# Designs tried in a protein design run: peptides against a protein of PDB entry 3HUF. Part 94

Target 1, 320 residues: chain A of PDB entry 3HUF
Amino acid sequence: MWIIEAEGDILKGKSRILFPGTYIVGRNVSDDSSHIQVISKSISKRHARFTILTPSEKDYFTGGPCEFEVKDLDTKFGTKVNEKVVGQNGDSYKEKDLKIQLGKCPFTINAYWRSMCIQFDNPEMLSQWASNLNLLGIPTGLRDSDATTHFVMNRQAGSSITVGTMYAFLKKTVIIDDSYLQYLSTVKESVIEDASLMPDALECFKNIIKNNDQFPSSPEDCINSLEGFSCAMLNTSSESHHLLELLGLRISTFMSLGDIDKELISKTDFVVLNNAVYDSEKISFPEGIFCLTIEQLWKIIIERNSRELISKEIERLKYA

## One batch from the design tools (peptide; made by RFdiffusion4, then SolubleMPNN)

Design b2_p17_1_s4 (from b2_p17_1, 9 letters changed)
Fold by OpenDDE base, seed 2:
Structure b2_p17_1_s4 (fold): chain B 320 residues (1-320), chain A 17 residues (1-17)
Amino acid sequence: as target 1 above (320 residues)
Amino acid sequence: DEKETEEEVKKKLEEEE
C-alpha cells in the first residue's frame, strides 16, 4: 500500500494510506476519501491530482508498487517528483519512494510503498476476496511467489492443514484467515486519518498458531530437522518438493510407483506419496521401504523428537 | 538566487487569486 507523510506539519503530522483511487491535493481542500489537504502558503488551492492504480498481476510476483500518477493542475510553480518536473499531461511512477514537491513549498510529501502481497490456498476464497483486496492496493494470487507476505489459510473445520499452508509456515509467511480479511475490509475509512491504525496481521497469526496443534512453535523447529535423510517423491507439485527441501531432505523424484526399484530403495530412507496414491496403492507398496503421506510426515516433523521418530519407523520396516 | 521568502510567495499567490 502507498503511505504518505510530510515534513514541516504540512500534513498536520499525520501519515495517510492512499488506496487505489484519485485524490485532489491542495491548500483549499478538505481531507476525505478523494482529497488531501496540504497546509502551506506556497501551495495552490488545488495543486495536484494523485491517481493510484489497482495492482497488476506482475505486482503480485514482483512485490512492486501500484502505479502512482501525478498531474499538476496548471499551477504557477508546477509539481516535482524526485526532483524532476512533472510533465504537462502528468507522469506515472513505479518507484517505491517518491519525494513530491508542490510548487515552491520547502517541505515535500514523501510517499513510500509498504509491501503486502496475499497468497490464497483456495481459489474460491481468492474469487471472494481478490476484488476487495485489490481496491486496498493489495496484490493477490494463488501461485507461490517470493513477493508474498501473507498466506490465507482455508478454515475447513476438522481438516488437516494443506501442503500450501505447511510451506507458507516454513517460508515464514504470515498466515492469516478469513477473520483478518473481514477486519481489513472495515478499516478502509479509519486509516484515512492515521496509517498506524492498519491492523497487525501478526496477532492474527499468533492466535492461529496458538490455537492449532498442527503447527510447531516456530518454523525453525522444522527447517533442516531431517538433514541427512533421503526421500523419494512422486513428482506431483513444486510446493511439495520445496517443502521437503526446507526440511533438509535429499530428494529423488519418480514418475510412477513402477520406478521404485531396488536401486532407489537402497539409497532412500522413505517414500513420500500423495493421499490418493497412498490410499489406492498401499497394498502394492514395495517391501522394506517406509511409505508415508506429506500429512503423515508433517505430524512427525512437528514433534520435538522428529529424528528419533522417523528413524524408529524406518528401522521397524527394514527389519520386518 | 534570492530564495523568495514564503511571505513573498504568499503575496504573489494572493495577487493571482
Scores: peptide ipSAE 0.030, ipTM 0.638, DockQ to the pose 0.049
Fold by OpenDDE base, seed 4:
Structure b2_p17_1_s4 (fold): chain B 320 residues (1-320), chain A 17 residues (1-17)
Amino acid sequence: as target 1 above (320 residues)
Amino acid sequence: DEKETEEEVKKKLEEEE
């Protein structure tokens, strides 16, 4: 989201979130959803127009800011952004930091991009929330992105956490739920005068982790916990692969259970399967190898003695 | 001290315009 602050109390010492939309900036406007009052004699009654675009799909992957358009409203002394005069037709900016000078005002409005990109685990949840979140200037998506800051966990009562949730946790993303999204949607008006009223997702995250025994105490408890072990997995999910990598596993990929030959078995401690393959092929598992689902693996990994548990299970099946 | 200097700068700049 864009946040503006200013020197010299020209914004009354307040920080403000700028959501996607159009703002008239000037001395003689009243602060509301479409106006930003700036207190200086140097500033025109109506000085500039700020237009913040909704996030692009690219912004979700890059963590780039919503496009920030600045137009001078034909003022005597113009508007500058990053010491450059704004063009007559306005200019658009994709920099994360904008120093906006209105006229001859010595104090600048500092606009900065606070990165917030929300990944969803479930397409239905994305479909429900994406529009509202985009109107907050929050990029949203389903695919993994290095720019993701938050991950929406799908709360299915009594189900194991998804691979996406497991991976999000190990990536140290802030896991959030629908309650946080609902709260985030309500703050749009309240944060006009105080950007600090933005809800802290870390509290939500801490509560999720604390109240769900399917999470380890920290990602650090699981990262590289299986270093030195080797697995084979069906080449079906990039998230699954990345999850296993974060566990410190050496990974071999296969396309079918029939591709699990003696060579693969010789270098592999266990086989990781998706639920569908595990359930359908349970009778046809290769002899002499431990097959498990990611969810079964996760249940072992969250245990403090995960290495010993896996070792025992591997040994049990090698000598069976 | 820093607040007085900022207010003084603000006043001077408000007088020059």
Scores: peptide ipSAE 0.025, ipTM 0.535, DockQ to the pose 0.075
Fold by OpenDDE base, seed 5:
Structure b2_p17_1_s4 (fold): chain B 320 residues (1-320), chain A 17 residues (1-17)
Amino acid sequence: as target 1 above (320 residues)
Amino acid sequence: DEKETEEEVKKKLEEEE
C-alpha cells in the first residue's frame, strides 16, 4: 500500500494510506477519500492531483507498487517528484519512494510503498476477495510468489491444512483468514486520518496457530528438521518440492511408481505421494519402501521427536 | 537548534530568487 508522510507538520503530523483512486492535494481541501489537505502558505488551494492505480498481475509477482500518477494543477511554481519537475500532462511513477515537493514548500510529502501481497490457497476465496483487496492497493493471486507477505488459509473446520498452508508457514508468510480480510475492509475510512490504524495481521496469525494443533510453535521447529534423510517424490507440484526442501530433505523425482526401481529404493528413505496417487495405488506400492502423503509427513514433522518417528517407520517397512 | 519556521525558509527562498 502507498503511505504518505510529510515534514514540517504540513500533513498535521499524520501518516495516511493512499488506496487506489484520485486525490486532490492542496491547502484549501478537507481530508476525505478523494482529498488531501496540506497546510502551507506556499501551497496552492488545489495544487496537485494524485492518482493511484489498482495493482497489476505483475505487481503480485514482483511486490512492485501500484502506479502513482502526479499531475500539477497549473500552479505558479509547479510540482516536483524526486527533484524532477512534473510534466504538463502529469507523470507516472513506479519507484517505491517518492519525494513530492509542492511549489516552493520547504517541506516535502514522502510517499513510500509498504509491501502487502496476499496469496490465496483456493480460487473461490480469491474470486470473493480479489476485487475488494485490489481496491485497497493489495496485489492478490493463487500461485506461489517470493513477493507474498500474507497467505489466506481456508478455514474449513476439521480439515487437514493444505500443502499451500504448510509451505506458507515454513516460508514465514503471515497466515491470515477470512476474519482478517473482513476486518481489513472496515478500516478504509479510519486510516485516512492515521495509517497506524491498519489491523495487525500478526495478531490474527498468532490466534490461528494458537487455536490449531496442526501448526508447530514456529517454522524454525520444522525447517531442516529432516536433514540427512532422503526422499523420492512424484513430480506433481513445485510447491511440494519446495516444502520438502525446506525440511532439509534430499529429493529425487520420478514420473510414475514404475520408475521406483531397486536403485532408487537403495538411495531413498521414503517416498512422498499426493493423496490421489496414495489412495489409488496403495495396493501396488513397491516392497521395501516407506510410502506416505505430505499430510502424513506433516503430522510427523510437527512432533518433537519427528526424526525418531520417521526412523522407526523406515525400519518397520525395510524389515517387513 | 530552533527549527526554521516555514515562513523563515520561505523568506530565504524569496530572497534567493
Scores: peptide ipSAE 0.020, ipTM 0.562, DockQ to the pose 0.059; fails the geometry check
Fold by OpenDDE base, seed 3:
Structure b2_p17_1_s4 (fold): chain B 320 residues (1-320), chain A 17 residues (1-17)
Amino acid sequence: as target 1 above (320 residues)
Amino acid sequence: DEKETEEEVKKKLEEEE
């Protein structure tokens, strides 16, 4: 989201969130959803127009800012952004930090981008929330991205956490739920006057972890916890591969269960399968290898003695 | 030093009235 602050009390000592939309900036406007009052005698009554675009798909993958357009409203002394005079038709900016000088005002408006990108675990929730979140200047998507700051956990009653949720947790992404998204939607008007009223997602995250025994106490308890072990997995999701990498596993990939030969078995401690393959092929598993699902692996990893538990299961099946 | 500059700027803005 874009946040503005200013020197010299020209914004009344307040910070303000700018959501996607159009704002008239000047001395003789009243603060509202489309106006920014700036208190200085050197600023025109109506001085500039700020236009913030909704996030692009690219912004979801890069964590880049919503495009910020500045237009001077034909003022005597113009407008500058980052010491450069704004062009007659307006200019667009993708920099994360903007110093906006209105006319001869000795104090600048400082605009900075606070990155917030929300990944969804399922397309149904994305479809429900994307429009509202985009109107807050929050990029949204389904695919894994290094720019993601938040991950929406799907709460299915009585189900295990998804691979996406497991991976998001290990990546130290802030896990949120639909209750947090609802809360974000309600504060849109209140944060106009005070950007500090933005809901803290970390409090939501702490509450999710505290109330769900499927989470370890920290990501650090699981990261590299299986260092020195080797696994094989079906070439399925990128999230599954990255999850196993974060556990410190050496990973071999295969395309079919038929590719699990004696050579692969000799180099691999266990095989990780998705639920569909595990359930369908359970009767046809190769002899002498431990096969498990990611969800079964996760249940072992969250235990304090995960390495001992894995070792015991490997030994049990090598001699069966 | 930064505080003196803000007060000087404020004073100059008051003197241009």
Scores: peptide ipSAE 0.019, ipTM 0.517, DockQ to the pose 0.060; fails the geometry check

Design b2_p17_2_s1 (from b2_p17_2, 7 letters changed)
Fold by OpenDDE base, seed 4:
Structure b2_p17_2_s1 (fold): chain B 320 residues (1-320), chain A 17 residues (1-17)
Amino acid sequence: as target 1 above (320 residues)
Amino acid sequence: SIIYEEHEEPSDELINE
């Protein structure tokens, strides 16, 4: 999201979130959803127009800011952004930090991009929330991205957490839920006056982890916890692969259980499967190898003695 | 209290063309 602040008292000492939309900036406007009052004698009654675009798909993957357009409203002394005069037709900016000088005002408006990029685990939830979040200037998507700051957990009562949720946790992404998204949707009016009224996602995350026994105490408890072990997995999910890498596993990939030869078995401690394959092929598992689901592996990983537990299961099947 | 000397810069009048 874009946040503005200013030196001196020209923004009344307040920070403000700028959502996608158009803002008239000037001395003689009243603060509302479309106006930014700036207190200086050197600023025109209506000085500039700011236009913030909705996030692009590219912004979701890059963590880039919503495009910020600045137009001078034919003022005597013009408008500058990052020491450059704004062109007559306005200019567009993709920098994460903008110093906006209105006329000869000695104080600048500082616009900065606070990175917030929300990944969804479920396409139905994305479909439900994407429009509202995009109108807040928050990029959204389903695919993993290095720019993701938050991950929406789907709360299904009585179900295991998804691989996406497990991976998001190990990546140290802030896990949030629908309650946080609902709260974000309601603060739009209140944050016009004070950007500090934005809800703390970290508090939501702490509460999710504390109240769910399917999470370890920290990602650090699980990262590289299986270092030295080797697994084979079906080449189905990138998130599954990355999850196993974060556990410190050496990973071999295969296309079917029939591709697991004696050589692979000799180098592999266990086979990781998805639930569908595990349930369908449980009768035809290769002899002499331990097969488990990612969810079964996760239940072992969250235990304090995960290495001892996995070793015991490997030994049980090698000597059977 | 940083006394900013407000140089009385003339208020930008909107050039109403």
Scores: peptide ipSAE 0.021, ipTM 0.562, DockQ to the pose 0.100
Fold by OpenDDE base, seed 5:
Structure b2_p17_2_s1 (fold): chain B 320 residues (1-320), chain A 17 residues (1-17)
Amino acid sequence: as target 1 above (320 residues)
Amino acid sequence: SIIYEEHEEPSDELINE
């Protein structure tokens, strides 16, 4: 989200979030959802128009800012952004830091981008929330992105956490729920005066982890916990592969269960399968190799003695 | 004392929307 601050008390010492929308900036406007009051004798009554665009799909993958448009409202001394005069038709900016000078005011409005990018675990939740979050200037999507800061866990009572949730946790993404999204939607008016009133997602995350026994105490407890083991994985998802890499596993990929030959078995401690393949092909698993799902692997990894547990399972099948 | 340079008030050109 865009946040503005200013020197010399021209913004009354307040920080403000600029959501997507249009703002008239000037000395004689009242602070509201479409106006920004700036207190200086050097600033016109109506000086500039700021327009914040909604996030693009590219912004979700890059963590880039919403486009920031500035137009001078035909003022005597114009408007500058990053020491450059704004053109007559206005200019658009994608820089994460903007120094906006209104006329001859010795103090600048500093706009900076606070990265918030929300990944959803399922398309239904994305469909429900994307529009509202985009109106807050928050990029949203389903696919894994290096720019993701938050991950929405679908709380189905009694269900195991998904591979997406497991991976988000190990990536140290802030896991949130629908309750946080609901709360986030209510603060839009309050943050006009004080950007610090934005809800802390870390508190939500801490509460989710604390109250769910399916999470380890920290991501660090699981990262590289299986270093030295080797697995084979069916080439099904990039997230599953990355999850196994974060565990410190050496990974071999195969395209079908028929590719699991004696050579692969000799080099592999266990085979990781998705639930669909595990359930459908359970009768046809190669002899002499431990096959498990990611969810079964996760149950082992969250235990303090994960290395010992997995070793016992490998041995059990080698001697059966 | 922050010397606010009294710059001339920018003209009240109310751009009529």
Scores: peptide ipSAE 0.019, ipTM 0.563, DockQ to the pose 0.189
Fold by OpenDDE base, seed 1:
Structure b2_p17_2_s1 (fold): chain B 320 residues (1-320), chain A 17 residues (1-17)
Amino acid sequence: as target 1 above (320 residues)
Amino acid sequence: SIIYEEHEEPSDELINE
């Protein structure tokens, strides 16, 4: 989201979130969803127009800002952005930090991009929320992204957490739920005047983790917890691979269960399978190797004695 | 009720300086 602040009380000492939309900026406008009052004798009644575009699909992957357009409204002294005069037709900016000078005002409006990208674990939830979140200037998507700051978990009652949720947790992504999204939608107008009124996602996250025994106390409890172990996995999911890497595992990949030969078995402590393969091919598992799902692995790694537990299972199956 | 402080509009003259 774009946030604006200014020195010299020209914004009344307040920070403001600028959502996608158009804003008339000037001395003689009233603060609302489409106007930004700036208090200075050096600023025109109607001085500039700011236009913030909705996030692009690219912005979800890059964490880049919504495009920020500035147009001078034919003022005597013009408008500058980052010490450059805005052109007559307006200019567009993709920088994360904008220093906006209105006319001869000695104080600048400082616009900065607060990175927020929300990944969804469920396409139906994405379909439900994407439009509203995009209107907040928040990029949304389903795919894993290094720019992801927040992750919406599925509230499927009584189900184990998904691999996506596990991975988001270990990545230290702020896990949120539909209740937080609803809250974001309701406070949109209130945060126009004060950016500090943005709901704290970390409080939502803490509550989710505290109330769900499927999460460890911290990501740090699980990160590198399986260092020194080796696994093989079916090349089915990048998230699954990255999850296993965060556990400190050495990973070998295979394309089919038929590729699990004696050489691979000799180099691996266990095989990680997806649920579908595990359930369908359980009868055809190679002898002498421990096979488990990511969900079964997760149940082990959340325990304080995870290394001992996995070692016992490996030993049990090597001697069977 | 947003208390709009009616800041006195500085005269148009100061913008023309």
Scores: peptide ipSAE 0.025, ipTM 0.541, DockQ to the pose 0.059
Fold by OpenDDE base, seed 2:
Structure b2_p17_2_s1 (fold): chain B 320 residues (1-320), chain A 17 residues (1-17)
Amino acid sequence: as target 1 above (320 residues)
Amino acid sequence: SIIYEEHEEPSDELINE
């Protein structure tokens, strides 16, 4: 989201969030959802127009800012952004930091981008929330992104956490739920005058982790916890592969269960399967190899003695 | 002391709403 602050008292010492929308900036406007009052005799009554665009799809993957448009309202001394005079038709900016000078005012408005990108675990929740979150200047999507700051966990009562949730946790992404999204959608008007009133997602995250026994105390408890072990997996999802990499596993991929030969078994400690393959093919698993699902693996990983537990299971099946 | 010349645009009606 865009946040503005200013030097001196020209913004009354307040920081403000600029959601997507249009703002008239000037000395003789009242602060509201579409106006920004600036207190200086060197600033015109109506000096500039700021327009913040909604996030693009590209912004979700890059963590880049919503486009910031500045237009001078035909003032005597013009408007500058980053020491450059704004053109007659206005200019658009994608820089994360904007120094905005209104006329000859010695104090500048400083706009900075606070990155927030929300990944969803399921398309239904994305469909429900994306429009509202985009109107807050928050990029949203389903696909994994290096720009992702928050991950929406699917709350199905009594279900195991998904691979996406497991991976988001290990990536140190802030996991949130629908309750946080609901709260976030209601604060839009309350944060106009004070950007510090933006809700803290870390409290939601702490509550999720504390109240769900499927999470370890920290990602550090799981990262590289299986270093030195090797696994084979079906080439099913990128998230599954990346999850196993974060556990410190050496990973071999195969395309079918028929590719699990004696050579692969000799080099592999265990085989990771998806639930559908595990349930359908469990009667036909090769002898002498430990096969498990990602969910079963996760249940081992969250235990403090995960290395001992997995070693015992590997040994048990080699001698059976 | 840099005297910033306050360029007063003449219509100083501060609408105190």
Scores: peptide ipSAE 0.017, ipTM 0.526, DockQ to the pose 0.094

